Peptides against a protein of PDB entry 3ZN8. Designs and how they scored, part 98

Target 1, 125 residues: chain A of PDB entry 3ZN8
Amino acid sequence: LEEYDKIQKKMEDVMEGKGKLTLRDVYAQIIALRKMGPLSKVLQHIPGLGIMLPTPSEDQLKIGEEKIRRWLAALNSMTYKELENPNIIDKSRMRRIAEGSGLEVEEVRELLEWYNNMNRLLKMV

## One batch from the design tools (peptide; made by RFdiffusion4, then SolubleMPNN)

Design b2_p26_3_s4 (from b2_p26_3, 13 letters changed)
Fold by OpenDDE base, seed 5:
Structure b2_p26_3_s4 (fold): chain B 125 residues (1-125), chain A 26 residues (1-26)
Amino acid sequence: as target 1 above (125 residues)
Amino acid sequence: TLEELLKAAKTPEDALFVLIAHRLRE
């Protein structure tokens, strides 16, 4: 996929700054994992996951895969600064990202919300 | 723990995030 090639190139530029779990980090790891295949395959490669996580339904996997695909498009439209600090993404930036990725603004918002929620979850453990 | 985080995951993409986070923290 031509789009994925662009994403990979951008990933190479972004991966040079670990430390905090930023959207940049997440983006890079998602791209890396995508090389293993779709979400379903990625999860299957994790030893012992079945005992830690209930097996997602086929529908859940399909929905998740589609979301990841769309989110990657959005992430590819973000600037490095936005990836490093997603909190700077205001309505204007969100609209730009949506337009650049061919997504609805609500989809970009969903990605950001997902990221924030997951970060919050991570901090609780 | 990783297990606790995975249990909190509601979607496959949530699980993916948890796994990513775990890798990055190691």
Scores: peptide ipSAE 0.556, ipTM 0.896, DockQ to the pose 0.110
Fold by OpenDDE base, seed 2:
Structure b2_p26_3_s4 (fold): chain B 125 residues (1-125), chain A 26 residues (1-26)
Amino acid sequence: as target 1 above (125 residues)
Amino acid sequence: TLEELLKAAKTPEDALFVLIAHRLRE
């Protein structure tokens, strides 16, 4: 968690807070929320969430926690330009990020796809 | 709305994203 504090400070310093939700924004907020503990604990602290969201299974929470951990490693290996404009991340950049974070390229791709899908979701609602 | 977004979330990490987005929009 001490490492998270350092990362959060760094991300807060460079956060633009623009209308578009960038990976930089996501990264900073994930770090901030991690202060509450694991994903399961974070979700438990959100008022009214139990009414608004079906209760995730223990397995879903475990999988989600692991994904967040791995995605944070990937995000920490991205440049500021990549975090601000993730669309510039090509195969070469994905490979670099994967190698730097100790992840598979497919995991980095999954993160980017997740980000894009969630942004589309935000536009639908 | 936040409720509608959360209902559309399929995984806990999706929900987390929605919550992050909500916080940043406020």
Scores: peptide ipSAE 0.552, ipTM 0.894, DockQ to the pose 0.110
Fold by OpenDDE base, seed 4:
Parts: sequence; structure tokens; C-alpha cells
Structure b2_p26_3_s4 (fold): chain B 125 residues (1-125), chain A 26 residues (1-26)
Amino acid sequence: as target 1 above (125 residues)
Amino acid sequence: TLEELLKAAKTPEDALFVLIAHRLRE
């Protein structure tokens, strides 16, 4: 019951725009969306997106797809605690994640930087 | 707003993040 309440509270916070999206949240949703196909296909399935977002170039889509693929590998190599609290990921953890995912440490850092930047962006609006 | 966030997105993966956030908040 206590765990359930915590989950519900977190969900409520997110729904109210008060909650921080964790890597767990991001990971889960990416996986769900990717069932539709690659990034290009996912974006195509969003009605009205073309009105709000300029159509990405083929190159942008390819690069983005590769980024998502690689970042998913990194996310797959993270522990639950790390996904829930990415701020605990230090250099040692980052190296472990990189090794486990077959990525360079810099790529893992890039993912975390992207995540942090996007969260900052989300807080602005 | 969603539109404002999408306009701020520089890459498709940025847009994806925004869309994820939108889905979770609505």
C-alpha cells in the first residue's frame, strides 16, 4: 500500500507538471513508442505534429534514430536506482554503463547531458 | 505549451522527449 501510494503521488505530480521526468519514465515511453517503428515512423504517427514542428530532414531523422538506438543501449545497462535517480550516476557508474552497453563513456555522458537539458527545457514551459 | 516546447526542440529526439512529457502529463 505504501509503495502504491508513492507511485500514485509521483504520477499525480507528473500529471500536474510538478514532477521531474526520470530516465525510467523516458525509457518506458521510448520503448512503448518504438513499437510503432523507428523515430521517423513514430513522429509520423503524431497527428498535427507537422503544424508545430518543422519536418525533420532525412539526415536529422537518421541521426536521431541512431542516437535513440544507442541511448536505449545505455538505458538498458542502467540499474533501477540509476534510472530513477540519474543524478547518482558518477564517473564510475558512467564507465560501467558504457562498458555494458558497448558505448564510449562520452556517449553516456551525452545522454545524461541531453536528459538534463531537456528537463531544463521542460521546466521553462 | 506543447507548441512552445516543440518549437524549442532542435532535433527529432528533442521533439520525442517533448512528446513523451506531453503524454505523461495528459
Scores: peptide ipSAE 0.559, ipTM 0.895, DockQ to the pose 0.110
Fold by OpenDDE base, seed 3:
Order: sequence, then C-alpha cells, then structure tokens
Structure b2_p26_3_s4 (fold): chain B 125 residues (1-125), chain A 26 residues (1-26)
Amino acid sequence: as target 1 above (125 residues)
Amino acid sequence: TLEELLKAAKTPEDALFVLIAHRLRE
C-alpha cells in the first residue's frame, strides 16, 4: 500500500510537467486519459488531429488499444525504481514483470523498445 | 512542434505518446 501511495503522489507531481518523460509519467497520463475511454475516443477528443495525423484505420486502433491494455498490465507490475529509471530493467527484471503481468517477455521488451523509440523521437525535434 | 511530432508518429499509440509528452510540457 505504501508503494501505491508513492506512485499516486508521483502521478500528481508529473501533472506539473517537470523533468524527463519517464515510464512513471507515461503510466500516470495513460491512466488519466483512460477516463475518456478507449484509444479511439481519446484521439477523437483532440481538435484538428485529423489534419496533423493520418487517420488510423479501425484495425490499427484495435491493435493499439490492445497494446496499451497489455502495457498497462506490465507497468502495474514494475517497481517504482523501474518506472523512474527504465534503463535498469535487465533480462531478469523483464522476466519478473512478464510473469507478474501475465505477458510474454517479448511483450515487455516491446513496451521498453516503444518507450525508447518515442524518447528518441522527442529528442530529435 | 506538436504537428511535426504527430506527423512522425507511425501508430495510434505513438500519437498517444506525443500527446502525453505535449501535455506534460505545457
């Protein structure tokens, strides 16, 4: 319970928008956005998105929604230290996270790769 | 810019990440 309280407080801190984007930040914001509904609804709430982004197909939206659901399970199984500093997640940690979340190790790896790729994208712009 | 980042997104979840980043930077 103490760990959950720490995570919740950090979620509040992240809403203030300071520092590099960590997995804790990603986790907190995904949870917040999920209140709007599935991925398709979230994207529909963004005015002008259709001009800035090619309209995803229904299949792409379904795949994306399922990935996010699974990634949330993985994120829920991570420790505070791992969420704060994902680069410490080695093979042993990935296996633990996968087992704890009911996912394959490859799915956890995919999440981490996605996170790393997105961070690289942000740094390029 | 937000527009440039969104144009670089390949999947809906990529777009979501960009939007998250944008919200946190505001």
Scores: peptide ipSAE 0.560, ipTM 0.896, DockQ to the pose 0.110

Design b2_p26_4_s1 (from b2_p26_4, 10 letters changed)
Fold by OpenDDE base, seed 3:
Structure b2_p26_4_s1 (fold): chain B 125 residues (1-125), chain A 26 residues (1-26)
Amino acid sequence: as target 1 above (125 residues)
Amino acid sequence: TAVLDILLYEKLTERKEEAEELLKKL
């Protein structure tokens, strides 16, 4: 709970132009999310939000859980420096991370692209 | 808030429009 609250506060700070969200924060949030369960269960505690998203089908949940597993494997294969500064991850680092995690390079690239897009979005919102 | 949860949900479920609407309400 304490870690979740710290990450949420950090997200708010980033949206205000303060600080930077890192892959370490992403990792911690994935773990927190898994502990809480499906997003629908999290959002049900927020008035008006719980009804906005349909509950994913069982198949969608399985696909999502598998993707989480893959991303955690990639994140676990990164150095502290890479987690804190993902922008330093070049092609050589991506290959190492992919090999170390048993993933395709494209899967690592997808994670990094998502992270970059997320950070861009947070600064715009 | 649940901002990062929503962003993760968007990517994992490919429900981008719903996630964006949620983000606007936070």
Scores: peptide ipSAE 0.346, ipTM 0.767, DockQ to the pose 0.429
Fold by OpenDDE base, seed 1:
Structure b2_p26_4_s1 (fold): chain B 125 residues (1-125), chain A 26 residues (1-26)
Amino acid sequence: as target 1 above (125 residues)
Amino acid sequence: TAVLDILLYEKLTERKEEAEELLKKL
């Protein structure tokens, strides 16, 4: 919960144009979410939001858990410099990360694209 | 806000429409 709150504050700062959300922050948030359980359980405490996200099926939870495992493997294969500055990850670094994590290069690319799209969205909000 | 949580949820569960509706309400 403490780590979760720190990331939320940092995210608020980024939306205000202060600082940058990094893959280190993403890693910490993934760990926090796994500890808290499904998002529906987190959002149920916010009036009017808990009903908007139905509880995922067992199959959806398994698919999500596998995706989390794969992303954590990729993040664990990155250097500190790459986690803090993901924009330095070129094709050579991406291939190394994929090989080190047992993932396809396309999966590492997908994670990085998601991160970039997320950062763009946060700046627009 | 729980924007990052919602974005992670969207990507991990492929429930894009539901996540987008939540983001609009925040």
Scores: peptide ipSAE 0.329, ipTM 0.751, DockQ to the pose 0.430
Fold by OpenDDE base, seed 4:
Structure b2_p26_4_s1 (fold): chain B 125 residues (1-125), chain A 26 residues (1-26)
Amino acid sequence: as target 1 above (125 residues)
Amino acid sequence: TAVLDILLYEKLTERKEEAEELLKKL
């Protein structure tokens, strides 16, 4: 919960134009969520979310858990500099990360695209 | 705010429309 609150505060700062959310923060949040149990249960305890978000099916949860495992493999294959500044990840770095994690390059690209879209959204809110 | 949680939920469950609707209500 402490790590979760720190990331939420950092996210609020980013929305105010202060600092940036990094892949290190994403990694920490994923780990925090896993410690609390299934993502669906965590979201249900957040005020307002439990009512607005439908509970995923068991199959959807399994697919989500597999995606988390794959993303963690990618993140664990990144250098500290890459986690703090994902914008430095070029095609060569992306291929290295994919090979090191046992993933396809397209899966690493998908993670980075999601991160970039997230940062754009945070600045708009 | 739980924006990161919502974004993770969206990506993991592929329930984009529901997540976007929730984001609009924040």
Scores: peptide ipSAE 0.335, ipTM 0.755, DockQ to the pose 0.397
Fold by OpenDDE base, seed 5:
Structure b2_p26_4_s1 (fold): chain B 125 residues (1-125), chain A 26 residues (1-26)
Amino acid sequence: as target 1 above (125 residues)
Amino acid sequence: TAVLDILLYEKLTERKEEAEELLKKL
C-alpha cells in the first residue's frame, strides 16, 4: 500500500489535464481503484469496466490484485509516447511490451482493448 | 516505478529527448 501511495503521488505530479483518456490516466485510475475499498465493490457491478475489483472473497481479491499488478507491469513497460498516445501501439510494440512486462501478448491486447472501449464509451457521454 | 520516475523527470526538466532515451534503455 505504501508503495502505491508513493506511485500515486508521483503520478499526480506528472498528470496533465487532457480531454482524452490516456494510458497514463488509466494508470492513475487503477491505483485509485485499489484504494477505493468498498466503493470498488460497487464499481465491480458496472458492466464494461473489464477489470476485477475487490470482492468479499479473499481468492477473488487475490485474482483481482494480480490482474491489476499485471496491467501495471504492462504500463510500466510502455514508452512515454505509447502512454500518451496508445493508438500508436502496433503488433511490434505490443510484443515488446509483453516481453518487457513478462506478460502474454494477449494480456497486453486485453488492456488496449479495454482502453479503446473506455474511450468509445467516454465519447458517447 | 521507472516509467513514472522518468515521466516526472521529463516534466520537471522539460528534457523530453533525454527522458525518451532513458526509457529506451530500460
Scores: peptide ipSAE 0.059, ipTM 0.485, DockQ to the pose 0.020

Design b2_p26_4_s2 (from b2_p26_4, 10 letters changed)
Fold by OpenDDE base, seed 1:
Structure b2_p26_4_s2 (fold): chain B 125 residues (1-125), chain A 26 residues (1-26)
Amino acid sequence: as target 1 above (125 residues)
Amino acid sequence: DAVLTILLYERLFERRELAEALLKAL
């Protein structure tokens, strides 16, 4: 819970232009969420979201859990410099991360694309 | 706001459009 609150504050600072969200922040948030239980249960505690978001099926939860495990494997295969500044991750670094994590290069690319898109959205708010 | 939690949830369930709508409403 404490780590979760720190990451939420970090995101608020980023939206206010006081900081940058990194893959280290993403990693910390994923770990915090896994300790809290299924994401669906976490979201039910956020006012208004329990009504707006459909409850995922058991199969969807399993797929989501597998995706989290794969992303953690990728993040664990990154250097500290890559976690702090993901923009340095080129094709050679992506291939190394994929090999080290047992993932396809495309899966590493998808994670980085998601991160980049998220940062673009946060800067527009 | 639990923005990162929402963004992770929506990414895991391939609902990016909802995440974008939520961010615009903040």
Scores: peptide ipSAE 0.317, ipTM 0.738, DockQ to the pose 0.388
Fold by OpenDDE base, seed 2:
Structure b2_p26_4_s2 (fold): chain B 125 residues (1-125), chain A 26 residues (1-26)
Amino acid sequence: as target 1 above (125 residues)
Amino acid sequence: DAVLTILLYERLFERRELAEALLKAL
């Protein structure tokens, strides 16, 4: 819970233009969420979200858990410099990360694209 | 507020439109 709150506060600071969310922060948040239990249960504890979000099916939860495991494998295969500055990850770095994590290069690219899109959205909020 | 949790949910369940709407409401 404490780790979760720290990352949420950092996210607020980023939305206010006071910081940058990194892949290290994403990693920390994923670990914090896993400690709290299934993502669906975590979302149900957020006021209003239990009403707005359909509960994922058991199959969707399994797919989501597999995606989390794959993302953690990618993140664990990154250097500290890459986690802090994901924008330095070029094609050569993506290939190395993919090989080290047992993922396809496209899956590493999708993670980075999501991260970039997330940062763009945070600047618009 | 759980913005990062919502964004993770978006990616895991392909619910971009919902995540964007939620972000605007936060």
Scores: peptide ipSAE 0.333, ipTM 0.743, DockQ to the pose 0.391
Fold by OpenDDE base, seed 5:
Structure b2_p26_4_s2 (fold): chain B 125 residues (1-125), chain A 26 residues (1-26)
Amino acid sequence: as target 1 above (125 residues)
Amino acid sequence: DAVLTILLYERLFERRELAEALLKAL
């Protein structure tokens, strides 16, 4: 899909040091992936990955879908400025996002921690 | 490349070690 390809290209640009990945890109990718179907099935279409990745159980897929739904709720509760620059999200902003999304503050922290770790990894590659 | 898809999948299933290995191979 066009949006999926744009986000993948942006990820490649980040890995090459030509850009930055934002939570807006993450949001757009989640939406694109949900249109394509379960993540496991999407990955099976990538040459070589279907062999390397075990197929999740139905229960694991349900847990993953719930996690995606919760992350989307958090992302939908962020401002444009926060989505573009997640590093500005302090404790006060995290609490607001959690309250607005019906999530625990720890779940918002978990999303941000994942994003930060991902960006660190991409900069090292 | 479907790097972000892989990273999301691996995060959802707590398989970060595999994601890191894949990223190094790309």
Scores: peptide ipSAE 0.296, ipTM 0.726, DockQ to the pose 0.392
Fold by OpenDDE base, seed 3:
Structure b2_p26_4_s2 (fold): chain B 125 residues (1-125), chain A 26 residues (1-26)
Amino acid sequence: as target 1 above (125 residues)
Amino acid sequence: DAVLTILLYERLFERRELAEALLKAL
């Protein structure tokens, strides 16, 4: 409980512009999401989500889960310095991470692009 | 949690644009 509360507070601080989202924070959130159990149970905590969005097919859910699993493999192949400061990840680091995780370099680039977009948007809110 | 919500939308729909829109709305 205490660890979860710290993670939540960190995310609130980032949303308020008091902090920077890092890949360490992303990793923590993915793990927290996976620990919440079946995705249907998570959706019950988000008002209107089931009404506003078409329910993805079982195949689409599996694809999404596999993508998250691949991103976790990439994150697990990063150094602490890279997780805290993803901007230092150059082409050489991306290749090392890809090779270490069994991913294509393009998949690592996609994760970093997603992170950069999220962190940029958080600073604008 | 807003970040958790964003990750959920990315995970469920692979829809970055929707996740980004939610981030702006939260």
Scores: peptide ipSAE 0.084, ipTM 0.586, DockQ to the pose 0.311

Design b2_p26_4_s3 (from b2_p26_4, 11 letters changed)
Fold by OpenDDE base, seed 1:
Structure b2_p26_4_s3 (fold): chain B 125 residues (1-125), chain A 26 residues (1-26)
Amino acid sequence: as target 1 above (125 residues)
Amino acid sequence: TAVLDILLYRKLFEREEEAQHLLQQL
């Protein structure tokens, strides 16, 4: 309970632009999303998305779910310090994470690049 | 990836809605 409340408060701080988004926060959001059910149900709860984007095919949803599973494996292979401060992840750490998760180093790099882009976009809004 | 882009979109949307609500309250 206490750890959940800390994560929620940190998400609120990030949404207010007062906090730093971490990979721990990303992990928590992915877990929360998965608890809401299949991605198809999640998409139905996003206002305006059904107007701007065609509903993803079942195959596209399966590909997306597989990518999430792979990124969760990478996140589960990170240390607490790496999750809180992803900028410390060098080539050596990235290789260890890839090996520990059964992923290619390039897939771990893609996750980190996505995170960096997301964190930049969230600071501009 | 489409799903992660959706997660990003949701976060951006939630912030935009909050910002719009704050602007409407001024």
Scores: peptide ipSAE 0.242, ipTM 0.659, DockQ to the pose 0.083
Fold by OpenDDE base, seed 5:
Structure b2_p26_4_s3 (fold): chain B 125 residues (1-125), chain A 26 residues (1-26)
Amino acid sequence: as target 1 above (125 residues)
Amino acid sequence: TAVLDILLYRKLFEREEEAQHLLQQL
């Protein structure tokens, strides 16, 4: 319970622009969102999204859900140090994570690139 | 990704809500 509350508070600080997003924060947020139900239900709870974005097809939602499952497997194969500081993930660590998660090294690279892009966007907003 | 979109939209919404509350207090 106490660890969950600390992660939620850190996520709030990141969302306010007062903190740095880590892969641990990403993991916690994915788990929290999945507790609300499928991605389709989560998207329905975002005010204004249904007006600004075309509603994804059921097939697009299924593809997105499978991608999240694969990324969760990668995150579960990371050490606490890697989750807190993803910048330490070199080629050797990336290969270990890929092997441990049953993913291609390129899929682990895609997750890390997405994380870097997320951090850039969160600094601009 | 849908997760990227959710995190971005949540941040935008929280800031808009804070801005609206500030405007109502003036």
Scores: peptide ipSAE 0.220, ipTM 0.627, DockQ to the pose 0.070
Fold by OpenDDE base, seed 4:
Structure b2_p26_4_s3 (fold): chain B 125 residues (1-125), chain A 26 residues (1-26)
Amino acid sequence: as target 1 above (125 residues)
Amino acid sequence: TAVLDILLYRKLFEREEEAQHLLQQL
């Protein structure tokens, strides 16, 4: 009975996604994706994705890989507190992150906007 | 963007796979 309740609770925690996605989670996911190889190879290992998404062109994959590299640079320039609580990232923090990553402030803003959109989507699932 | 979609769908898939694995252990 106790083991069953633990498994059920873990299943509920997985299904409910009771963790707010953080930028640390985003970082971990990007690293996991990169360990699989190029985005083309990643797509081949995600069941159903080829049904849900049109296969990106080689040029789109290259653009996507560059975008991921740029976002990783931004994430690597964030503090632990910022990665765990991206909502604390103000204009001053965005500028520091941009300067530290060699990105435009607008690119850091785009990453944060994306993160906010991801969190909204994950709350609807 | 295709990158956004890949990251989202991977996260969803990982959760579904974990949930299915837990269900198969019951």
Scores: peptide ipSAE 0.242, ipTM 0.647, DockQ to the pose 0.068; fails the geometry check
Fold by OpenDDE base, seed 2:
Structure b2_p26_4_s3 (fold): chain B 125 residues (1-125), chain A 26 residues (1-26)
Amino acid sequence: as target 1 above (125 residues)
Amino acid sequence: TAVLDILLYRKLFEREEEAQHLLQQL
């Protein structure tokens, strides 16, 4: 009985995804994916994706890999406090991050908007 | 972005597989 309760609690902890997704978590996830190899290999490990999305062309994969590289540059230009709590990133911080990463401010804004959308989605799942 | 939506999807999928594996251990 106690072992079953521990397994059930672990399952709940996995499913509940206990914790607000941070940009540190995003960074860790990007690094984990890069360890699997090219984005094409990553896509092969995602069940059902081939049914829901047309297989990305090689050019689309390259564009995606470049976007990941750009976002990693932005993440590497953030402070620890910004990575843990991206909501503190104001226009001044966003400009600093853009300048430090060689990105446009709009690209940093896009990353933050994406992050906010992901946090909303993760609350629905 | 499509790539980052894939990152999220993979993370959700990994959690679901971990949960299914835990259920199979019951």
Scores: peptide ipSAE 0.238, ipTM 0.647, DockQ to the pose 0.069; fails the geometry check

Design b2_p26_4_s4 (from b2_p26_4, 11 letters changed)
Fold by OpenDDE base, seed 4:
Structure b2_p26_4_s4 (fold): chain B 125 residues (1-125), chain A 26 residues (1-26)
Amino acid sequence: as target 1 above (125 residues)
Amino acid sequence: SAVLDILLFERLTERKDLARELLKQL
């Protein structure tokens, strides 16, 4: 909980203006999600999700919680400039972020790929 | 996790209908 409060403060410092989806925006939404409690509780608040998706097992929920933790660690290890413009994150920056967060470089790459995919989807809407 | 992807997509788009439609395609 204390870690999330530090994250929230950092996010507030980065929040400037309306623009394209950034990792700042992703960061904000992850924090907002965490304020609702564990994933198990969050899922209960989304009508119809239980109809469209099989009820996640306890193991699937644990995997999801761990992924959130890892992504927050990665985002906490990014600079304000990187959060605002993720396109500047090269291989050297990815390695630094991975080392700073205790993650594998591949996990940081997966987060960035996810972000790029989300940006593509949002442009189609 | 597909669950996390959906949750974040709903929040980013503020469009639960679109998130549901995406889910049907997965």
Scores: peptide ipSAE 0.392, ipTM 0.747, DockQ to the pose 0.128
Fold by OpenDDE base, seed 5:
Structure b2_p26_4_s4 (fold): chain B 125 residues (1-125), chain A 26 residues (1-26)
Amino acid sequence: as target 1 above (125 residues)
Amino acid sequence: SAVLDILLFERLTERKDLARELLKQL
């Protein structure tokens, strides 16, 4: 609960994002998703996903929930400047974020890579 | 997780569309 309250306070500071996808936007959307409940419940609320995706196994849902938790931990460990401009996150910043979040540096790198890929895809839309 | 990626993509896309609409009004 205390982590969620810290997340909400930080998210209120994070709601002002302009035209480029930032990690702030990612963070806000993850929080919004979490407010809908566990992934299992979220999937039940989205009509048509069952047509596009086979029903995830319980194990797949658990993996997804764990990934959300880890990404939130990483995002919570980022500075405002890093959230707004993820491109400034160098190896030193990644290590700090990893240490602060209890994650491996590779997990932080994977999040950033995912963000970069997502940003590319969104530019095509 | 592919499921998580899709969910986030949809939500981020909706936000981007909203941002574009807001920018068009400026």
Scores: peptide ipSAE 0.398, ipTM 0.746, DockQ to the pose 0.060
Fold by OpenDDE base, seed 1:
Structure b2_p26_4_s4 (fold): chain B 125 residues (1-125), chain A 26 residues (1-26)
Amino acid sequence: as target 1 above (125 residues)
Amino acid sequence: SAVLDILLFERLTERKDLARELLKQL
């Protein structure tokens, strides 16, 4: 509960919306998903998703929940400037974020790569 | 996780679509 409150407060502090997708936007959407409950409950509220995807196993849901937890930990360890402009995150910043979040540097890199790929895809929409 | 990727893509896409719609109204 305390971690979620810290997350929410940090999200509120980051409130300057840019028209460009930022890690702040990613953070906000992850928090919004968490407010709906665990992934199992979220999926139950999206009728069309069960038709497009095979029903995830309980193990797949647990893996997804763990991924959310890790990404939130990384995002919580970022500065406001990093959340608003992820392009400034160099190797030194990645290492700091990893250390602060208890993650491997590779996991932080994977999040950033995911973000960059997502941002490219969203520009095509 | 493919599930997480889809969920986040949908939510981020909806937000972008909303933002575009709002910009058209300005």
Scores: peptide ipSAE 0.404, ipTM 0.745, DockQ to the pose 0.063
Fold by OpenDDE base, seed 3:
Structure b2_p26_4_s4 (fold): chain B 125 residues (1-125), chain A 26 residues (1-26)
Amino acid sequence: as target 1 above (125 residues)
Amino acid sequence: SAVLDILLFERLTERKDLARELLKQL
């Protein structure tokens, strides 16, 4: 009963536009995309992307795959608390995440900036 | 990449729609 009420409340928050995108949500969606295979295969399953974007070159697909790999490495190096509340990630946490993932601090900052921008866009939809 | 941005936006939007549909069934 208690678990059911928590699920219902979370769904209500999403309907009311009060739901906050977390890095846990981002992580889950990246994993779901990876289960479809490489980006080239994923793009074949989404009708209309070819209308919105020029067909990516092989080099652009490779860059995209590498970016996914880097972001997964960063996300795997985050604590549960950081994934649920990305706003707590300060300079010290960014350095730890970067070191743990083999990334530059700037790459971790770029991921967080992307997340913040995406979260703003999703609140408008 | 713009491709990754669109893919993730679509997936996140679909999840939101699914959550709305599930709530209607409860």
Scores: peptide ipSAE 0.403, ipTM 0.737, DockQ to the pose 0.059

